# Peptides against a protein of PDB entry 6NYY, part 154

Target 1, 212 residues: chain A of PDB entry 6NYY
Amino acid sequence: KHFEQAIERVIGGLEKKTQVLQPEEKKTVAYHEAGHAVAGWYLEHADPLLKVSIIPRGKGLGYAQYLPKEQYLYTKEQLLDRMCMTLGGRVSEEIFFGRITTGAQDDLRKVTQSAYAQIVQFGMNEKVGQISFDLPRQGDMVLEKPYSEATARLIDDEVRILINDAYKRTVALLTEKKADVEKVALLLLEKEVLDKNDMVELLGPRPFAEKS
Target 2, 212 residues: chain A of PDB entry 6NYY as posed
Amino acid sequence: KHFEQAIERVIGGLEKKTQVLQPEEKKTVAYHQAGHAVAGWYLEHADPLLKVSIIPRGKGLGYAQYLPKEQYLYTKEQLLDRMCMTLGGRVSEEIFFGRITTGAQDDLRKVTQSAYAQIVQFGMNEKVGQISFDLPRQGDMVLEKPYSEATARLIDDEVRILINDAYKRTVALLTEKKADVEKVALLLLEKEVLDKNDMVELLGPRPFAEKS

## One batch from the design tools (peptide; made by RFdiffusion4, then SolubleMPNN)

Design b2_p25_4_s3 (from b2_p25_4, 13 letters changed)
Fold by OpenDDE base, seed 4:
Structure b2_p25_4_s3 (fold): chain B 212 residues (1-212), chain A 25 residues (1-25)
Amino acid sequence: as target 1 above (212 residues)
Amino acid sequence: MEREVSEEELKLLDISSSTIAPPPE
C-alpha cells in the first residue's frame, strides 16, 4: 500500500482529493483513459499497461501507466505504435462523444514532439531525407534553422502527414475495438482504478508476448 | 520482501495523462 502510493506520488503527483470532477467530466476521463488502455493493449509495439486510473493526480485528471521496454533502439514501427497509443484518449473522445476536449493537450504535445524527432533527428522520412538536426528544446533560443524555408515547410507538412497517419490508424483500431473501449470505460467508472488483471478479465490475454 | 522498485525503474515508467487546462487568465 505505501509503496504503490509512493510510486503513484512520484509518477502522478499527489492525489488531489479536492478536485471533484462533475459526472460528465469523469465520464469523459474514463473513456479517454480507456482509449489509451485499449490502444496500448492491441498495438504490438506499445508498452505493457500496468495501471489505468481516473482518480485526479497532480495536473492529470486520469492516467494510464505503462512499463516501458528496456530498449535503447526504436524502429519507425515502434514509434508509430507509441504515437497511436498516445492518441488513444483523443480518438476515444471523438468516437464516443463526437467532440474533443482540452484533456489531450499533453498527448498532442508528445505526439508532435515524436513526429518532429522522427523526421528531423532520426531521418525516418523519405521526402525530407537522411537528415539530423537538433530540435530546439523548450526554452532554448530558436537558433536559425540550418535549412531553407522550403525545407521547413516540407518538414511541417510531413509532420502533419505522420500525425494524421497515426491518428487514422488509431481511429481504425479503436473503432474495431469500440466495445472493448466501452467495457474498460464502464469498469473505470465503477472501480476508478484498473490493473493488468482487470484488463485480462475484460479483454482476454494481450495478443502479444510480453518480453519478461 | 516487498521488492523495492528501484528509483531507476520508477523513472522508466511512462504515463499518459489527461491534462487539466489552466483556468483561462
Scores: peptide ipSAE 0.027, ipTM 0.569, DockQ to the pose 0.140
Fold by OpenDDE base, seed 2:
Parts: structure tokens; C-alpha cells; sequence
Structure b2_p25_4_s3 (fold): chain B 212 residues (1-212), chain A 25 residues (1-25)
């Protein structure tokens, strides 16, 4: 317990127990986090879920914590599954509420960054080709793009395609697993925090062997 | 011997997703 709390404190910041979410907001967060959790559960290359919480921490209203794999090299398939997991919250909101919230902004940022990195840093897009450009860091003056405006447009288009494909994949997955998302969300509303064991009890064992 | 998980090992735990609060109006 103390160790988990320490981890949570380091990663998520201090629990703002004083921020009482409105019931509808709490519901939205629960389904959002359930979307992440369930997507991660049923995606082979997603990181193993450690904890999912709807207790606000720092700027976050909820979070799903995963154990990252000690991996230095990622395949396109792995990155796609990670994107899908990251989109799980937004997709869950769409499936259950028919609306999107600002809560997924960080997720969308991460997905966008990943998509651009795949296309312009890792050369993982056939149309753009085997290119690798440094993405401007936050605060770096946008140096002249080392590619033409036509290439820039192509990159932007392919990024959108990649994100949309990940989104559609996530929609398909969470639609199939809609009942599981709801189960997780409802249990989150009761317990506020779920661990891996709670997920196993609720959903059964994760279909993919966790490489310990 | 409770292996003190190093602060570095703690940093390896990624919060994969966080729902952020809407910007204050």
C-alpha cells in the first residue's frame, strides 16, 4: 500500500481529494478510464495494466497506470496498439455518451506525437518513405522544414490516416467489448481504484501472457 | 529485504493515460 501510494505520488502527483467531481463528470472519467483499461487488456502489444483510478491527481481527473515493457525497439504494430490504448478513453466516451470531452486532450497529443514520429522519424509510412527528420522540440524555433510543402501536406495526410485507422480499430474493439467497458466503469464508480486483480476478476485473465 | 524500488524504477512506471481537467473557464 505505501509503495503503491509512493508510485502514484511520483507519477500522478498528489491526490486532490478535495476536488469532488460532479457525478456526471465522475461517470465520464470512469468510462474514459475504463476505455483505456479495456483497450489495454485486449491489445496484445499494450503494456500490462497495473492500476486504473478515477481519483483526481494533479491535473488529471483519472488515470490508467501500466507497467512499461523494458523495450527499446518498437514495431509498427506495437505502436498502433499503444495508440489504440491511448485512444480508448475518447472512444469509450463516444460509444457511451455520443460526445467527446476535453479530457482526452493529453491522449490526443500523445497519439498525434506518436503518429508524426512514426511517419517522419521512424520511416514507417510507405507513401512518405524512409525518411527521418527531427521533430521540433517544444520551444525550438521551427527551423525550416527539411522537406517541401508538398511533403508536409503528405505527412499531415498520412498522420491523419494513421490516427483515424487507430481510432477505427479502437472503436471496433471497444464496441465488441462494450459490456466489459461498462463493467469496469461501474466498478470504478464503486471502488474508485482498480488493480490488475480486480480486472482479472471482472474480465478474466488477460488474453496475452504478460512477459514478466 | 524489501527492495527499495529506486526512484528510477518508479519513473519507469508510465501513466499511459490521464484524463485532464478542462481548462478553467
Amino acid sequence: as target 1 above (212 residues)
Amino acid sequence: MEREVSEEELKLLDISSSTIAPPPE
Scores: peptide ipSAE 0.031, ipTM 0.585, DockQ to the pose 0.206
Fold by OpenDDE base, seed 3:
Structure b2_p25_4_s3 (fold): chain B 212 residues (1-212), chain A 25 residues (1-25)
Amino acid sequence: as target 1 above (212 residues)
Amino acid sequence: MEREVSEEELKLLDISSSTIAPPPE
C-alpha cells in the first residue's frame, strides 16, 4: 500500500481535485482509458496493467499505469504491441463516438517517436535498410541529415505506413473486444479507479502468462 | 532484431498513458 502510493505520486503527481470535467468529457476520458487498458490486456507484449484512472492528475485527465518490464532488448513485435496499446485511447474514441479529440496528443507523439526510432535508429525497416542515425533532440541544431532528401521522404512514408498498420491492428482488436472496452469504461465511470483485480473480475485473467 | 535500448530510449517507450488536457488558451 505505502509503496504503491509512493510510486503513484512520483509518476502521476497530485490528484487535481479542482479539475471538474463535464459529464461528456468524463465519458470521453473513460472510454479513452478503457481503450488503453483493454488493448494492453489482450496484447502479448504489452506491459501488465497496474491501474487505470479517470481522476485528473497533473496535466492528464486520465491515465493507465503499467508495470514496466525489466528488459533492455525489444523486438519489432514488442514495439508494435506497445504502439497498439498507445493508440488504444484514440481508437476507442473513434469506435464509440465516431470523433477524435485532442486527448490523444501525447499518445500520438509517443507513437510517432517510436516509429521513427524503429526505422532510423534500430534499422527495423527493410526498405530503409540496416541504418542507424541519431534522432534530432529537441533543441539540437538539426545538423545536415546524413541522408538524401529522397531517403528522408522514404523514411517519412515508412513511418506513416508503420503507424497506420499499428492503428489498423488496434482497430481490429478493440472492435473484436468492443464489449470489454464498454464494460471497463462503464465501471470507470462508477469507480473512477480500477486496479488489476478489478480487470480480472471484469474480463477474466489476462491471457498471457506474466513473465516473472 | 533485438537491440539494446538505451535508458533514454526506454523512457521514451514508457507508456504511461496520460490523456493530457489541451493547454488552456
Scores: peptide ipSAE 0.027, ipTM 0.637, DockQ to the pose 0.655
Fold by OpenDDE base, seed 1:
Structure b2_p25_4_s3 (fold): chain B 212 residues (1-212), chain A 25 residues (1-25)
Amino acid sequence: as target 1 above (212 residues)
Amino acid sequence: MEREVSEEELKLLDISSSTIAPPPE
């Protein structure tokens, strides 16, 4: 229910206003970013966290920075963990506040794009099958879909399933690690910026060996 | 040699700026 509402809000295009965060907003951002950070910490295939910040920058209210792996090929499992990490902010908001904000719009867009790409471009869905179609680029005339309306519906359904699965996985993870999310969020509220060392101090070493 | 990952290569998960819905007219 909350997830579907979140998707609908993402589609509705909310206008960018000036970045003065109220204390409550700053708290929301802290828990949101903590969600990303903790999800990334405990997901094997997530990129290693470098920095997390709740200092507004021109592009966002807060951010988590990750070191991308030099990887050209991604598995379905890797893409799922990345989706979960991307959902970490929204899920954290839901867990801690019982409400969702517009702050996850970009995250939801990224997750949606990833899900469609997995199903339509990478052939990673068994029901849809081994297909690869170009996703309509923003601004390209929606060329006639090379597949039937039934296939389109199937794709949409499977995308939703994939996103929901990622969401549920993230909920499970961040619920288990709720105390860690709170620790990170509280420290963010104090320091505004955390690095990997701060995270290690708070959470212990990341349980996954960083492939050097 | 730890390649300095260019700032451009950093994947940013940004909280999008809250759009304050205009007050209903």
Scores: peptide ipSAE 0.026, ipTM 0.541, DockQ to the pose 0.078; fails the geometry check

Design b2_p25_4_s4 (from b2_p25_4, 14 letters changed)
Fold by OpenDDE base, seed 2:
Structure b2_p25_4_s4 (fold): chain B 212 residues (1-212), chain A 25 residues (1-25)
Amino acid sequence: as target 1 above (212 residues)
Amino acid sequence: MERRVSEEEREMLDIKSSTIAPPPP
């Protein structure tokens, strides 16, 4: 409890109990977070869900907390599943509302960063090849790219392909699990916070054995 | 020398899902 609260404070900041979301916004957040939760539940290489909340914290309107594995090496498959999990909120909004919100901005940033890292840092793209370039840090002068403009275009194209593939995979998954997303979202609207046990009760045990 | 994934790489890989309020207009 105290440790979880400390992590929650670090991740989300202080609970803004005073931020009353409009019912429609709260619904949007619930389905968004349910999308993350369900995607993470049914993706093998996603981190196990610890908690999902629609209680606003800091700048966040909702969040899903996962147990990070102390893992230093990631496979392409693991990174893809993580991208899909990260897209789960946006995809849920699309599936249930037919509209997207600004709520996924940070998710899209993370997905974008991951995709670029996979292609230009980790050499995980066959077309771009076994290359590794430092991505400019925020605030670093855009040093001259060590690659041609043609390579830059190729990178950008392959990033879009990777993100779109992750998006499509997430759409397929959450469409298949649409009823589960709805169950989670509805329960979130009732309880505002769900833990792993709530998810197990609602969805059954996670299909992937948590390698403890 | 086990290259510790930099905190930045870990942050990039540490997908914390949060719905963010839009910036004020």
Scores: peptide ipSAE 0.098, ipTM 0.651, DockQ to the pose 0.436
Fold by OpenDDE base, seed 1:
Structure b2_p25_4_s4 (fold): chain B 212 residues (1-212), chain A 25 residues (1-25)
Amino acid sequence: as target 1 above (212 residues)
Amino acid sequence: MERRVSEEEREMLDIKSSTIAPPPP
């Protein structure tokens, strides 16, 4: 309990019990978080879902919590599935509402950062090649790029391709699992918080063995 | 020696999903 609450505070900030969302906003959040939850459920390399909540915390309107693996080395496939899970909220909004909201801003930031890291730090892109550059830290003067403008354009293009591929993969997944997203979203609207057991009851056991 | 992903890189890779309210305009 106390440890979970501490993790919850770190992830979501202090629970703002006083923040009343409009019913339509709450619905949007429920489907957004359901998208994350379901994507994480059906992606092999996604971290196991611990909790999903539509109770506002800090500046967050909802959140999904995962059990991170003590992993220091990530494969390209693992990073892709993590990107897909992160896009799950945005994709769910698109599938169910035909519109997107600003709610995915942090998700998109994380996906963007991951994509750039894969391409320019981890050398995971064949076109850009086996390169590793330090990404400018926030606040570092954009010193001389160690690569040409042509390389910069290539990087930007390949980042977009990678993100779009992750997005398309997520769309395919959540379209296939649309009924599951709906079930999770509806139950979120009822309970506001779901745990792993609720997900098992709704969706059945996660199809991937949790690496203990 | 396989370079361990720095804690910062790990944090960047730690995709915790949260729906964030935009700052008020």
Scores: peptide ipSAE 0.089, ipTM 0.655, DockQ to the pose 0.493
Fold by OpenDDE base, seed 3:
Structure b2_p25_4_s4 (fold): chain B 212 residues (1-212), chain A 25 residues (1-25)
Amino acid sequence: as target 1 above (212 residues)
Amino acid sequence: MERRVSEEEREMLDIKSSTIAPPPP
């Protein structure tokens, strides 16, 4: 109990009990977070869900908390599943509301950064090849790119392809699991916070063995 | 030399999915 509360304070910041979301916004957040939670539940290489909440904290209107694996090496498949989980909120909004909101801005930023890193830092794209360049950090003078404009265009195209593939994979998954997303979203609207046990009760045990 | 995965790489990998409120206009 005390240890979980300490982790919650560090991760979520102070609960802004003062942010009253409109009912429609709260509904959007519930389905968004349910999308993340369900995507993470059914993706093999996603981190285990610890908690999902629609109580605003810090700058977040809702959040899903995962237990990160202590690993230093990531496969292309692992990075793809993480991208899909990160897109789960946006995809859920599209499936259930037929509209997209600004709520996925940070998710899209993370997905974009991951896609560029895979292509230009990790050499994980066959068309671009076995290259590794440092991505410009915020505030670094964009020195001359060590590659041609043609290579820059190729990188941009392959980034879009990778993100679109992850998006399509997430759409397929959450469409298949649409009823599960709805169950989680509705229970979030009732309880505001769900843990791993609530998810097991709703969805059954996670299909993937927890690596102890 | 254990390449410490930079805290930044860990933060990028720390998927705190959060629905973020847009900054007020």
Scores: peptide ipSAE 0.096, ipTM 0.643, DockQ to the pose 0.387; fails the geometry check
Fold by OpenDDE base, seed 5:
Structure b2_p25_4_s4 (fold): chain B 212 residues (1-212), chain A 25 residues (1-25)
Amino acid sequence: as target 1 above (212 residues)
Amino acid sequence: MERRVSEEEREMLDIKSSTIAPPPP
């Protein structure tokens, strides 16, 4: 209990008891977080879910909390599954409401950063090739890009392709698991907080062996 | 040089242990 609360404070901040969401907004958050939770449940290389909540904390309206892996080396496949999990909220909103909201802003930022890193830092794109350049940090002088404008356009095109591939994979997964997303969202609206045991009761055991 | 690249790579790979739906602007 005390340890979980400490982790929750570090990750999500303090519960904002003063932020009362309207019922429609709370429904949107429930389906958004259910999308993340279900995507993470059925993606092999996603981190295991610890908790999912629609109680506003810190800067978030809801959150899914995962157990971080002590991992230093990532494969292209692992990074793709992490991108898909991160897109799970946006995809769930599209599937259930036929609309998109600003709720995915931080998710899209993370996906964009990951896609650029894969292409220009990790050399994981065949068209761009085995290159590694430093990404400009916020506040660093925009050093002249060590590549041509033609290469810049190629990078931008391949980033879009990678994000679209992750998006399509997430749409396919959450469409297949649509009933599971709805079960999680509905239970979130009742309980506001779910743990791993609630997810096992709803969905069955996670299909991937947890590497203890 | 190596430590900064490793920290930046780690920060970019550190898709934080939580996914958060942000408040509207």
Scores: peptide ipSAE 0.073, ipTM 0.634, DockQ to the pose 0.351

Design b2_p25_5_s1 (from b2_p25_5, 11 letters changed)
Fold by OpenDDE base, seed 2:
Structure b2_p25_5_s1 (fold): chain B 212 residues (1-212), chain A 25 residues (1-25)
Amino acid sequence: as target 1 above (212 residues)
Amino acid sequence: MYMDAEKLKELLEEFAVSRIAPPPP
């Protein structure tokens, strides 16, 4: 309990009990987090969900916490599934509400960063090829890109393609699992916090053997 | 040279937690 609370504080920040979300906003958060949870549940290479919360905290209105595997090497497939999981919130909002919110900003940032890293750091794109460039850190002077403007445009195009492919994959998944997303969202609205056991009870065991 | 395992780890650790962004200020 104390350890979990400490982790929650690190992840979500301090509980903002005074931040009463409007019912519609709370609903949006619930479906957003349910999208993450369900996407992670049905994607083989996604990290297993530990906890999902729609309790507003200093760092966010809701969060999903996963148990990362200790690994240093990631496949393209693993990175794609992580992107899909990360897009799960935005996709859920689209599927259920037909609208998108600013809630996915952090998710989109992560997805964007991952996509660029895959293409320009890991050489995972066939069109761009086996290249590796350091991405400028936030605050580093944008040193002259070691590649042409044509290459820059190609990179940007391939990043969009990769993200869109991940998005479409997530849409397909969460559309197929729409009933499960709704079940999770509704249960979140009741309990505000779900753990892995709640997910197992609700959805059944995760289809992929968790390497314990 | 394996990528700075730390940067990748940092990137991946960021995926360990999804957060709904607070409303813009």
Scores: peptide ipSAE 0.176, ipTM 0.710, DockQ to the pose 0.573
Fold by OpenDDE base, seed 3:
Structure b2_p25_5_s1 (fold): chain B 212 residues (1-212), chain A 25 residues (1-25)
Amino acid sequence: as target 1 above (212 residues)
Amino acid sequence: MYMDAEKLKELLEEFAVSRIAPPPP
């Protein structure tokens, strides 16, 4: 109990008991987090879900916590599944509400950064080729890009393609698993917090063997 | 040269937690 609370404080920040969401906003948060949880459950290379919460905290209105694998090398397929999991919240909002909110801002930032890294740092795009450039950090003087404007446009186009492909994959997955997303969302609205055991009870065991 | 294992780890640690952004100030 004390250890879990300490982790929650680090991950979510301080609980904002005074932050009362409107019922519709609370519903949006529940379905958003359910989208993340279900996408992570059914994607082979996604990290295992530890906890999902819709209790507002200093760092967010809700969160999903995963247990990352201790690995140093990542495949293109692993990075794609992580992108899909990260898009799960936005996709769930679209599927269930037909509208998008600002709630996915951090998710979209992460997906964008991952897509650029795959193309310009890891050389994982066939059209751009086997290149590796450091992405400018926030505050670095953008010195002259080591590539032409034409290459910059190509990179931007291929980033959009990669993100759109991940988005479409996530839409297909969560559409197939729509009933599971709803089950998780409804249970979140009831309990506010779910763990791995709640997910197993609700959805059955994760279809991928946990690599011990 | 493998990318600094620490930078990759940091990027990946960001994926360990999904957070719904608070409303804009």
Scores: peptide ipSAE 0.175, ipTM 0.706, DockQ to the pose 0.570
Fold by OpenDDE base, seed 5:
Structure b2_p25_5_s1 (fold): chain B 212 residues (1-212), chain A 25 residues (1-25)
Amino acid sequence: as target 1 above (212 residues)
Amino acid sequence: MYMDAEKLKELLEEFAVSRIAPPPP
C-alpha cells in the first residue's frame, strides 16, 4: 500500500480530492484510458499494463501505467506500436463520442516527438534517408537547420504520414476491439482503478508472451 | 556510437505513463 501510493504520487501527482469531474467528463476520461489500456493489451510491442486509473491527480485526470522493458535499442515496429498505444485515448474518444477533447495533448506531444526523432535522429524514413540531426532542445540556441527548406518540408510531410499511419492502425485495432474498450471503460467507471488482474479477468490473458 | 541511450530512454520512459491532460488553467 505505501509503496504503491509513493509510485502513484510520482506518476500521477497528488490526488486532487477537490477536483470533481462532471459525469460526462468522467465518462470521457474512462473511455480515453480504456483506449490506451486496450491498445496496449493487443499490440505486441507495447509495454504491459500495470495500472489504469480515472482518479484525478495533479498530473492528469486519469492515467495508464506500464512496466517499461529494460531495453536500449528499439525497432521501427516497436516505436510504431508505442505510438499506437499513445494514440489509443484520442482514437477511443473519436470512436465512442465522435468528438475530440484537449485530453490527448500530452499524448500528441509524445507522438510528435517520437515521429520527428524516428525521421531526423534515427534515420527510419526511406524518403528522408539515413540522416541524424540533433533536435533543438528547449533553451538551445536555434542552430540553423543543417538542411534546406525543401528538406524541412519533406520532414514535416513524412512526420504527418507516420502519425497518420499510426492513427489509422489504432483506429483499425480499437474498432475491432470496440466491445473490449467499452467493457474496460464501464469497469473503470465502477471501480475507478484497474490492475493487470482485472484486465485478465475482463479480456482474458494478453495474447503475447510476457518476456520475463 | 549508439545515440545517447539516455535520451532515447528518457523519451521512451515518457511513454511508460499515459496521462490525460488536465484542462489548461
Scores: peptide ipSAE 0.176, ipTM 0.719, DockQ to the pose 0.585; fails the geometry check
Fold by OpenDDE base, seed 1:
Structure b2_p25_5_s1 (fold): chain B 212 residues (1-212), chain A 25 residues (1-25)
Amino acid sequence: as target 1 above (212 residues)
Amino acid sequence: MYMDAEKLKELLEEFAVSRIAPPPP
C-alpha cells in the first residue's frame, strides 16, 4: 500500500482531493483512459497495462501506467503500437463523444516526438531515407538545419503521415473493440482505479503472451 | 554505433505513463 502510493505520487503527483471534476469531464477522462487501456491490451507490441486511474492528481486528470520491458532496441512495429496506444485516449474521445478535448496534449506531444525520432533519428522512413540528425533540444538555438528546406518539408509531411497512420490504426482497433472500451470506461467510473486483474476479468486474458 | 541507449530510453520511458493533461491554466 505505502509503496504503491509512493509510486502513484511520482507518476500522477499529489492527489488533488479538492479538484472535483464535473460528471461530464469525469466521463471524458474515463473514456480517454479506457481508450489507452484497451489499445494497450490489444496491441501486440504495446507495453502491458499495470494500472489505470481517473483520480485527479497534480500531473493529470487521469493516467495509465504500463510496465515497460527492459528493451534497448525497438522495431518500427513496436514504436507504431506504442504510438497507437498513446493515441488511444484521443481516439476514444472521438469515437464516443464525436469531439476532442485538450486532454490528449501530452499524448500528442509524445507521439509527435516519437514520429520525428523515427524519421530523422532512426532512419525508419523510406522517403526520407537512412538519415540521422540530432533533433534540436528544447532551448538549443535552432542551429542551421543540416538539411535543405525541401528535406524539412518532406520530414514534416512524413511525420504527419506516420501519425495519421497510427491514428487510423487506433481508430480501427478501438472501433472494433468499442464495447470493450465502454466496459472499461464504465468500470473506471465505478472504481476510479483499475489494475491488470480487473482488465483480465473484464476483457479476458491479454491475447499476447507477456514476454517474461 | 547504436543510438545512445539512454536517449532512446528517455524517449520511450515517456510512453510508460500516459497522463491526461490538466486543463490549461
Scores: peptide ipSAE 0.181, ipTM 0.715, DockQ to the pose 0.600

